# Ledger of designs, part 64: peptides against a protein of PDB entry 4KTY

Target 1, 266 residues: chain A of PDB entry 4KTY
Amino acid sequence: YVLNDIGVIFYGEVNDIKTRSWSYGQFEDGILDTCLYVMDRAQMDLSGRGNPIKVSRVGSAMVNAKDDEGVLVGSWDNIYAYGVPPSAWTGSVDILLEYRSSENPVRYGQCWVFAGVFNTFLRCLGIPARIVTNYFSAHDNDANLQMDIFLEEDGNVNSKLTKDSVWNYHCWNEAWMTRPDLPVGFGGWQAVDSTPQENSDGMYRCGPASVQAIKHGHVCFQFDAPFVFAEVNSDLIYITAKKDGTHVVENVDATHIGKLIVTKQI

## One batch from the design tools (peptide; made by RFdiffusion4, then SolubleMPNN)

Design b2_p14_3_s3 (from b2_p14_3, 10 letters changed)
Fold by OpenDDE base, seed 4:
Structure b2_p14_3_s3 (fold): chain B 266 residues (1-266), chain A 14 residues (1-14)
Amino acid sequence: as target 1 above (266 residues)
Amino acid sequence: SLNQKRAESIMRYE
């Protein structure tokens, strides 16, 4: 199996799907060295570096700068004065080489940038990986497997009552590996995400979560299965916050989240 | 725009 060093990332809206090219550059000079450096910065034991479960989990933490001075600083405020706008990146090579040279986090990334760099990292280390795009991707902030939307009595949204949100699209990665730590049948593709979204046992990381487990509703399987499940299959819960402090569920929409999931093995 | 936005579903369709 020969891995492509150039890929396509899907983005945009479900009714207006767009694609952009991304150069992974896993074979470029200095990239493998940088990936090893990333694991060194993570203080990863040598014994764990041959385990794709550990490597992918460490990678999900280290590709983002949170907690550990990892590779990329995320920014979504459309103000990128102290670095490169996320949309300006065209591949992983410049980002990784800058990180290796400066030994400081690179600014800035968003989901597809994180996913692109993470894809390079995984492929460099011999882990088959692909990027997944989920349209109407939920961000469950309170781990209740719901996407809560709070309304005032007048019907207006109260954004202060929840930190739950929906991405128009979100990109993460799937990595191929066996899962000896899970029951038979839950190896194969594992969801891993380096975009800093939620804290997972002390660090901003996500996965590996068995795709098969998610598809069959096994959210108890490590790692971060509830969060990944919510990204693709949470119900929208419309809740009216009454003046007396009570909450009333007005509506449930089970069709909105995860409307389209696109992935390609490269 | 390539920039990703977080949104409340209701706000997008109002």
Scores: peptide ipSAE 0.042, ipTM 0.708, DockQ to the pose 0.088
Fold by OpenDDE base, seed 2:
Structure b2_p14_3_s3 (fold): chain B 266 residues (1-266), chain A 14 residues (1-14)
Amino acid sequence: as target 1 above (266 residues)
Amino acid sequence: SLNQKRAESIMRYE
């Protein structure tokens, strides 16, 4: 996972799986130096730079530009006139070198771009890492571990009340590390995500969340386990908002979210 | 398009 500098990222739809190549380029000139520069910009203490827990958490924050003038500016509005469209990137090298040269966030990224750059960052620093794609990936924005879909009495979705959302697909990373801060057995793969989705204790970051903990429903384990759990295991709750202000649960779908989770075997 | 898209709010499943 550390040595491979070219990868494949899964995307598309669950019934039409697609792949794109991504050059991580962790051994290219200037890339390691840029990764160190990223940690410098984060003002990360030297003592913490040997701890993959701290490094991956800082990386999840710094690969996105929010809060800290990190590497990538996200954009999903199909208007990319002031930068590079997310689909135009083919690897991490140009992005990271531009960031180092300009010392300003690079425009623009979406989930696979964030994941690609983050994967380079982790691998550069000797952390085994891979990209994971989740189809029908939930975005729970109120931390209740559910996708609350509010319906009007006529059955139409009430967009005003419905705040949660679902990505057709979402990419994040898994990083391999021990977790001495968790009970025995919850080391190994840890979910980390640099796509800015939710605020985590003051910053747009996510993880590391123990994959084993998530798999076994231990959402109390740091970091951001509830959010990651919701991404892959949220129930869809269809709620009719009555005119009198009462809510009626019309349906529950426990199978829609996380229909397929794919990672390249490298 | 290679752009990621959010799924629209889905209708109720039976």
Scores: peptide ipSAE 0.028, ipTM 0.670, DockQ to the pose 0.085
Fold by OpenDDE base, seed 1:
Structure b2_p14_3_s3 (fold): chain B 266 residues (1-266), chain A 14 residues (1-14)
Amino acid sequence: as target 1 above (266 residues)
Amino acid sequence: SLNQKRAESIMRYE
């Protein structure tokens, strides 16, 4: 989880699982310096740089370009003319070195690219880390721990009534650390996510959220536990929007989200 | 393939 410089990232569909190799390159020349540079750009105090809770949270914010001119610009519009298509990257080294050289965000990334670069960042700083892939990953936009799917009276989906969405797959990271800020038993693996999805206390960041806490439904524990919980366990709520403005719950599906969560055990 | 992009899915109620 620290020494491996090449990994495997799971992607694709739940019924068509695929793998891609990713070179983390945490030992390559200039990579550690770049990780330190990232923390410098975040204006992170030296006193916090030894705390994996603070480091992982800062990394979550800084690996994406939003808010703070961090490492990667996300793009999902299939237009990558002003940079590198997300699928063209094969590892973290070129991305991090470009960021350090240009001092500008690197274009472009999607979830596995964010997760790959973030994994390098964590491992480079001595934090055990791995990439997790969640199939049918929910994006809860209104923090209600459910996926709202609105239907017209004729049964057709109205995607304009909610910003909630479900990704066929999503990649994030788990980082190993103690959590003295949480009750006993909620250390260990912590979910952290650098893909810009939701604002968390003023920045696009996510985590660290205790995996054990989430598994036991303790969504009140910092940080961003409700969002991560929703990614893996939210119910699909099918709501018919009536012409009179009323909403009627037609069905609830508690089995679709988080159909499969995969990580390489190395 | 390596060219697969992250996609958003919206399920329909049946």
Scores: peptide ipSAE 0.037, ipTM 0.690, DockQ to the pose 0.062; fails the geometry check
Fold by OpenDDE base, seed 5:
Structure b2_p14_3_s3 (fold): chain B 266 residues (1-266), chain A 14 residues (1-14)
Amino acid sequence: as target 1 above (266 residues)
Amino acid sequence: SLNQKRAESIMRYE
């Protein structure tokens, strides 16, 4: 198996699937050095740098700028005056080299940019990795494994009460590794995500979560299995907030979230 | 659009 330095990232809508190329550039000059620099900035012990579990978890934290002045600043407000619009990036190399040169977070990224840079990071450090796109990807903000959608009596969404949200699509990474810290059979592909979504034990990071464990409903396994499970398998719970203060479950949709999950390595 | 990734938490009819 040879890891290529260019790939395809899926995006768009489930009924209008789009693809974009992404140059990972894991073999380009200065990229490995930058990945080592990232781990240095994370103050990662040398003894842990050979452990893909620790490396991927650190990477999920450090590819985003939150908490630790990591690589990328996320922005979703369509205002990118102090940097590069997320859609203008075509690969990881310019981002990583800018980070190494400036020693400051690079602006700006969204999920596919985070996933692209994270993929380069993993591959540079010898961890097989791929990008995964999930259409209708849930963001569970309270770890209850469901999307609570609160409705007014007129049927409109109550945005004040509704805290959970859904991405039309979301990109994250899967990294291949053994999991000696888990029961037998839960190695292989591990979901890891560098897009800052939720706090995980003190910082914005996600994974590694065993894909096999998630498929079999083992959400108790480290790390962040409940969050990843919710991204792909949350039920939508529509709750009407009545004028008298009572809440009534109007509908449950078990088919909306995670309608399509796509991954491809080139 | 690509830059406005997040969708509202509403039911979509297909």
Scores: peptide ipSAE 0.043, ipTM 0.710, DockQ to the pose 0.100

Design b2_p14_3_s4 (from b2_p14_3, 10 letters changed)
Fold by OpenDDE base, seed 1:
Structure b2_p14_3_s4 (fold): chain B 266 residues (1-266), chain A 14 residues (1-14)
Amino acid sequence: as target 1 above (266 residues)
Amino acid sequence: DLNKKRAESIMRYE
């Protein structure tokens, strides 16, 4: 989880699981220096740099360019004219070295690119880390722990009534650490995500959220446990929007989200 | 398509 510099990332569809190799390159020249530079750009105090809770949270913010001119610009528009298409990257090294050299965000990334770079960042700093892939990953935009699907009275879908969405797959990271800020038993693997999805207390970041807490439904524990819980366990709520403005729940599907969570064992 | 992440915003109820 620290020493392996080559990894496998799962992607594709739940019925057509695919793998891609990713070179983390945490031992390559200039990479550790770049990780330190990232923390410098975040203005992270030296006292916090030894705390994996703070480091992973800062990393989740800084690996994306939002808010703080961090490492990667996300793009999903299939244009990519002013940079490198997300699928063209094969590892973290070129991205991190470009960021260090240019001192500007690197274009472009999607979830596996964010996760790959974030994995390098964590491993460089001695934090055991792995990438996880969730198929049918929910994006709960309004923090209600459900995926809202709105239907017109005629049964047609109205996509304008909610910003909730479901990714066919989504990649994020798990980082191993103790959580003295949480009750006993909620250390170990912590979910952290650098793909810019939702604002968390002023920044596009996510985690660390205790995997054990999420598994046991403890969404009150910091950080961002409700969002991570929703990614893997949201119910699909089918709501009919009436012409009079009222909403009626037509059906609930508790099986669609989080059908498969995959990670490579190291 | 590996260049673009596919997302489902709303699924139709059948």
Scores: peptide ipSAE 0.032, ipTM 0.692, DockQ to the pose 0.070; fails the geometry check
Fold by OpenDDE base, seed 4:
Structure b2_p14_3_s4 (fold): chain B 266 residues (1-266), chain A 14 residues (1-14)
Amino acid sequence: as target 1 above (266 residues)
Amino acid sequence: DLNKKRAESIMRYE
C-alpha cells in the first residue's frame, strides 16, 4: 500500500465526467509541520492526536475556516477578489504553506479544494485517505433525510421555502480506520468532509461516518451519518406549496440523488 | 423537474 502524492479528482456532470490532477504533496517540505500546526490551532490534546477518529473529525473542522480560523475559506459566488480562485489551485502544498506562514485562512476553496487539502492532511498523519466524488449530491439542511423541492402552483421551483439543495457534484474524503466506538464491522472507510455544509454539534464539520453503516442504512451511528446518508441516498420530494398554505407531495424521485459515486484507492 | 441546484463548482478561465 503506497500513498500517491498526486491524485485525480472527478468532477463535472454525471453524463460528462471530468477529471483534474491534484498534487497532495504530503511528503513535501513543511507540509507535515503544517498539519501539526493545524492540530495546534485546533487546540487538540496530544492524547487525541493518535486517534484517527478524533484527528479526522478535527481535520474536517479545521480544513475549513469557519468557527476556528481554519485553513480554507469557501466561496461559490464566482467573485474571488481577495484571494485565489478555487480553480487556480493545483495542489495542497501552496495552500498549506500559505496557511502556515500567514497564520490566516487561505482564500478560496470549493469542494475539491477542501477535499484535496483534507486528503493531504490525513495522509500526512498516516491515515489512509481518498477523495470521493458524488454526482447529484444532496445537501439536506433540515436533517429529515430527504431533499425537499418546493414548487409553486405553476410548477416553478420556490427556492425560498427550503435550504435543501443539490450539487451537480460534491467531493469529500474517505479515511480508513478502525471504529472501536461502533459495532464490529463498521470500521474501514469513513466518510469525512471538510467543505463547510452543515453544523455538526457546534462546528462546521462532518464525520467520520462509517461507509458500511451508510451502505446498510445505519444512520444512528456517529458521526453525521444522517447527513452523509442524505448526500448519497435521499429521495427528492417535490412539494407544491398551495396558495392556502398547504403542501402537497406531487412526486418522489428515489433515483436522482447519488447517481454516481466515484472513488479510487490511494 | 429540478432545474435549480444549489450551485455548481465555479470554474473560471483566464
Scores: peptide ipSAE 0.052, ipTM 0.659, DockQ to the pose 0.125
Fold by OpenDDE base, seed 2:
Structure b2_p14_3_s4 (fold): chain B 266 residues (1-266), chain A 14 residues (1-14)
Amino acid sequence: as target 1 above (266 residues)
Amino acid sequence: DLNKKRAESIMRYE
């Protein structure tokens, strides 16, 4: 998890799984220095740099450009004229070195690019890390742990009312660490995500969230456990908004989200 | 094509 400098990232569809290689390059010249520079830009205290909880949380914020002029600018609109299309990247090295050289956010990334760069960051700093791909990954925007799909009376989706969404796939990271801030048994793999999705206490960041806690439904454990839980376990709630203002639950799908979660075994 | 938006339109399943 720390020594491998080339990996495989899963993407595509649940019924047509695809893989792409990614060069992490954590041992390449200038990469460790860049990771230290990232923490410097975050104004991270030296005392916290030895704490994987703090490091991974800062990393989740700084790998994306939001809030703090971090490493990568996300773009999903297929307009990449002022940078590099997300699909053109083959590894973390060029991205990180460009960031260090220009001292400006690098354009552009999507989830696997964020996850790839974040994986390099974690591994550079001695934190065991892997990329996880979740197919049918929910994006809960109101923190109610479910996907609220609002329907018109004719059965069509009301896009105005429906704010939640589902990614066909989403990539994030898991980092291995102890969690002395949590009850015994909730260390180990922690979900962390640098793709800017939701604001977490003032910044676009996510995690570390205990995988064991999420698996056992302990969403009260810091950090961002409700959001990560929703990504993998949200029910789809189909709600008809009646003209009289009432809401009626028409259907519940408890099987659609998180159909498959995969990671390369390293 | 990974350059396109990956968010899927949510549809009702039956």
Scores: peptide ipSAE 0.065, ipTM 0.726, DockQ to the pose 0.071
Fold by OpenDDE base, seed 3:
Structure b2_p14_3_s4 (fold): chain B 266 residues (1-266), chain A 14 residues (1-14)
Amino acid sequence: as target 1 above (266 residues)
Amino acid sequence: DLNKKRAESIMRYE
């Protein structure tokens, strides 16, 4: 989880699982220096740089460009005129070295690119890390732990009212660490996510969230456990918004989200 | 906005 510099990232659909190779390159020339530079740009104090909790949280913020001119600019509109299409990247090294050289965010990334670069960052700093792919991954926009899908009276999705969304797949990272800030038993794998999805106390970042805590429904534990819980376990609530302003729950699907969570075995 | 169809990682409402 630290020594391997080449990995596999799962993507695609739950019914058509695909894999892509990704070169992490955490031992390549300039990569460690770039990771240190990232923490410098984050103005992370030296005392915190040895704490994997702080490092992973800072990394989740800095691997995306939002808020802090971090590493990667996300784009999902299939128009990538001012950079590299997300699918063209095959590893972290070129991205990180470009960031270090230009001192400007690199274009463009999507979830697996963010996860790949973040995995390099974590492993480079000696934090055991792996990429996790969640199929049918929820994006809870209003922190109510459910996916509210609003429908027009004709049954079509009301995009104006529907703020939540579901990814066919989403990639994030798990980092191994002790959690002395949590009750006993909630160390180990921690979910961290650098794809800019939701604001967490002022910045687009996510985690570390204890996988064990989430598994057992302890969403009150820092950081961002409710969001990660929703990604893998939220119910889909289909709501018809009537013209008179009333809302009618048409259906509830408790099995759709988090159909499969996959990570490479090392 | 993260409430639309994506290039590879696709937003959907199933």
Scores: peptide ipSAE 0.193, ipTM 0.765, DockQ to the pose 0.142; fails the geometry check

Design b2_p14_4_s1 (from b2_p14_4, 7 letters changed)
Fold by OpenDDE base, seed 2:
Structure b2_p14_4_s1 (fold): chain B 266 residues (1-266), chain A 14 residues (1-14)
Amino acid sequence: as target 1 above (266 residues)
Amino acid sequence: SSKLDLQKILEEFK
């Protein structure tokens, strides 16, 4: 994983899976220096830079521009006049070198761009990493492990009350590390995500969350296990909000979220 | 990536 400098990212729809090439370029001139610069900008203590738990968590925060003037500005509104459209990027090198040169966040990214740059960051620092694509990826907004879809009395979706959402697909990263801070057996692959989705203890970051913990429903384990669990396993809860303020659960769909999770083996 | 239309998801569920 660490040695591969070109990869494939899965995207599109579950019934129309697409792939795009991505050049990680972790061995290109200036890239390692830029990764070190990123950690410097984060004011990361030198003693923690050898700890993949701390490094991956800092990376998840710094690859996005929120909170800390990190690497990438996200945009999903199809208006990219002040930068580069997310789809125009073909790899991490140009993004990271621009960040190092300008010392300002680079515009613009979406999930696969965040994941691509984050993958480069992790691999540069010797952390085995891969990109994971989840189709029908839930975005739980209130950390209740459910996708709450509020309905009008006529049965249609109440978009005003409904705060949770679902991505057609979402890309994040898995990083390989031991987890001495967790019980035995929960090391290995850890989910980390640099796409700014939710605030995690004061910053837009996510992980590392033990993949084994998520698979076995151990959402109490740090970091951000509830959010990652919800991304892949949330039930869709259809709730009618009555005029009197009461909520009635009309239906539950336990099969819609996380229909397919894909990752490249190498 | 894009956010899905929840109304469409609902209709498919019905």
Scores: peptide ipSAE 0.550, ipTM 0.935, DockQ to the pose 0.936
Fold by OpenDDE base, seed 4:
Structure b2_p14_4_s1 (fold): chain B 266 residues (1-266), chain A 14 residues (1-14)
Amino acid sequence: as target 1 above (266 residues)
Amino acid sequence: SSKLDLQKILEEFK
C-alpha cells in the first residue's frame, strides 16, 4: 500500500467493469518535495504533520483547488478548454510537478484523477492508502442520508427540486491509520475523498471517516461519516411533488446505491 | 465519471 508506484483504478459501469493503469510515482524526483509544498500551502502546523488524521484531512482539502488554491481543478462539462482533459492523465507525477512549478491549480481532474493524486500524496508521506471505486455512488447534497428523486405528478423526474445525484461510479481513497479520537475498533481503513463534492466545516474535503464505523452504521463519528455513509448506502426515495406543494413518498429502493465497491488488495 | 439519468433509473425501477 506504500511501496507500489503503479496501480489499477476501477471505473465504468457495474455491469461493465473497466480498469485503467495509474502511475502514482511517489518515489519520483520532486514528488515528495511537492507533497511537502502542498502542506506548506495549506499552512499546516508542523506539529500536525506527523498525525495521519490531520494530514489526510488536509490532503483531502488541498488535492482539490477549491478554497485554498490546491492541486486540481475539477471539471465534468466535457469541454476542458483551458487545460488537460481528465482522461488524458496517466499518473500523478506530471500533475504534482506542474503544480509545484506553476504554483497554480492544475486543470483538470475528475474523481479518479483526484484519487490518484491523493493516493500519491498519502503514500509519499508514509500513509498506507488505496483507491476505492463505488458504483452507483450517491451524492447526498442536503445531508439527509437519502438520495431524493422528485417526481412530477405525471411520474417523470423533476431534476430541479433537489441537488442530490448519483454517480455511475466514484473513486475515493482509504488510508490506514489509528483513530485514537474514536472508540476502540474504529481505526484501520479510513475513507478520505479529495474530489470536491460537499463542504465540510468550511472546506471542500471529506474524511477521514472510519470504514468500520460506516459498515456498522455509526455515522456520528468524525469526519464526514454521514456523507460517506450516504455514498454507499443511501436509499433512493421517490417523492411525488404535488402541485399544492405537498410531497408524497411513492417508493423506496434500498438496492441501487453502492452495488459494488471495489479496491485492490495490495 | 458522470451523473446518472434519474429518469432511466426510475424506468428500471418500475
Scores: peptide ipSAE 0.456, ipTM 0.884, DockQ to the pose 0.925
Fold by OpenDDE base, seed 5:
Structure b2_p14_4_s1 (fold): chain B 266 residues (1-266), chain A 14 residues (1-14)
Amino acid sequence: as target 1 above (266 residues)
Amino acid sequence: SSKLDLQKILEEFK
């Protein structure tokens, strides 16, 4: 998980799983220096740079450009006129070296690009890391652990009221570390995500969230466990918004989100 | 990646 510099990222649809090669290149010239530069740009204290909890959290913030002029600018509108289309990237090296050279965010990325670059960052700093792909990945934007789908009185989706969404697939990272800040047993793999999705205490970042804690429904543990839990396990709640302003829960679907979670074993 | 059409999801659920 640290030494392998080439990986496979899963994407596509749950019924049409696709794979793409990604070169992490953590041993390439200038890459470690760039990772250190990223932490410098984050103004991270030297005392924290040996703590994988702090490093992974800072990395989740800095791999995206939001808030802090981090590494990658995300774009999902199929308009990539001022940079490189996300699908054109084949590895982390060119992205990181461009960032170091230009000292400006690199355009453009989507989830697998963010995950790829973040994986390089973690591995460069000696943190075992892997990429995880979740199909039917929920985006809960109000931290209520539900996918609230509002319906018109005619039964159709009210897109104006519906703020939550679902990705066909989403990629993030898992990093291996001890969690002395959590109860015993919640170390090991920690979910971290550099794709800018939600604000976490002032920054677009996510994690580390204990995978074990999430598996056991312990969403009260730092960091961002509710969000990660919702990505993989939220129920779809169909709510009819009546004209009088009242809401009626019509249906609940507990089987749709997180249908398949895939990660490379080697 | 892309956001799914929730209307389609709804239709499949029905």
Scores: peptide ipSAE 0.547, ipTM 0.931, DockQ to the pose 0.948
Fold by OpenDDE base, seed 3:
Structure b2_p14_4_s1 (fold): chain B 266 residues (1-266), chain A 14 residues (1-14)
Amino acid sequence: as target 1 above (266 residues)
Amino acid sequence: SSKLDLQKILEEFK
C-alpha cells in the first residue's frame, strides 16, 4: 500500500466493471518534492506534517483546485478546453510535475484522477493508501443522509427541486492510520476524498472518516462521516412536492446506493 | 464518471 507504484482503478458500471491502470510514481524524481510543495501551498504547519490525520485532511483539500489553487481542476461537462481530458491521464507524475512547474492548477480531472493523484500524495508521505470505487455513489448536498428525489405531481422527477444526485461510480481513497482522536476500534482504514463534492467546514475536502465507524452506523465522528456514509448507504426518498408546498413521501428505496464497493487488495 | 438520470432510476424502481 506504500511501495507499489502502479495500481488498478475500478470504474464503469456495476454490471460492466472496468479497470484501468494508474501509475502512482511516488518514487519518481520530483514527486516527493511536489508533495511537500503542496503542503507548503496549504501553509501547513511543520508540526502537523507528521500526523496522518492532518496530512490526509490537507491532502483532500489541496488535490482539488477549489478554495486554495490546489492541484487539479475538475470538469464533468465533456468540454475540456484549455487542458487535458480526464481520460487522457495515465498516472500522477505528469500532473504533479506540471503543478509544481506551473504553480497553477492542472486541468482536468474527474474522480479517478483525483483519487490517483491523492493516492500518490499519501503514499509519498508514508501513509498506506488505496483507491476505492463505489458504484451508485450518492451525492448528498444538504447533509440529511438521504437522497431526496422530488417528483412533480405527475410523477416525473422535478429536476429543479432535486439537488441531490447519484454518480454511476465514484472513486475516493482509504488511508491507514491510527485515530487516537476517536474511540478504540475506529482506527485503520479512513475514507478521504479529494474530489470536490461538498464543503466541509469551509473548504472542499473530505475525511478522514473511520471506515469501521461508518460500517457500524457511527456518523458522529470526525471528519465528514455523514457525507461518506451517505455516499454508500443513502436511501432514495421519492417525494412529491405539491403545489401547495406539501411534501409527501411516495417511496423509499434502500437498496440502490452503494451496490458495490471495490478496491484492489494488493 | 457521470451523474445518473434520476428519471431512469425512478422508472426502474416502479
Scores: peptide ipSAE 0.551, ipTM 0.935, DockQ to the pose 0.943

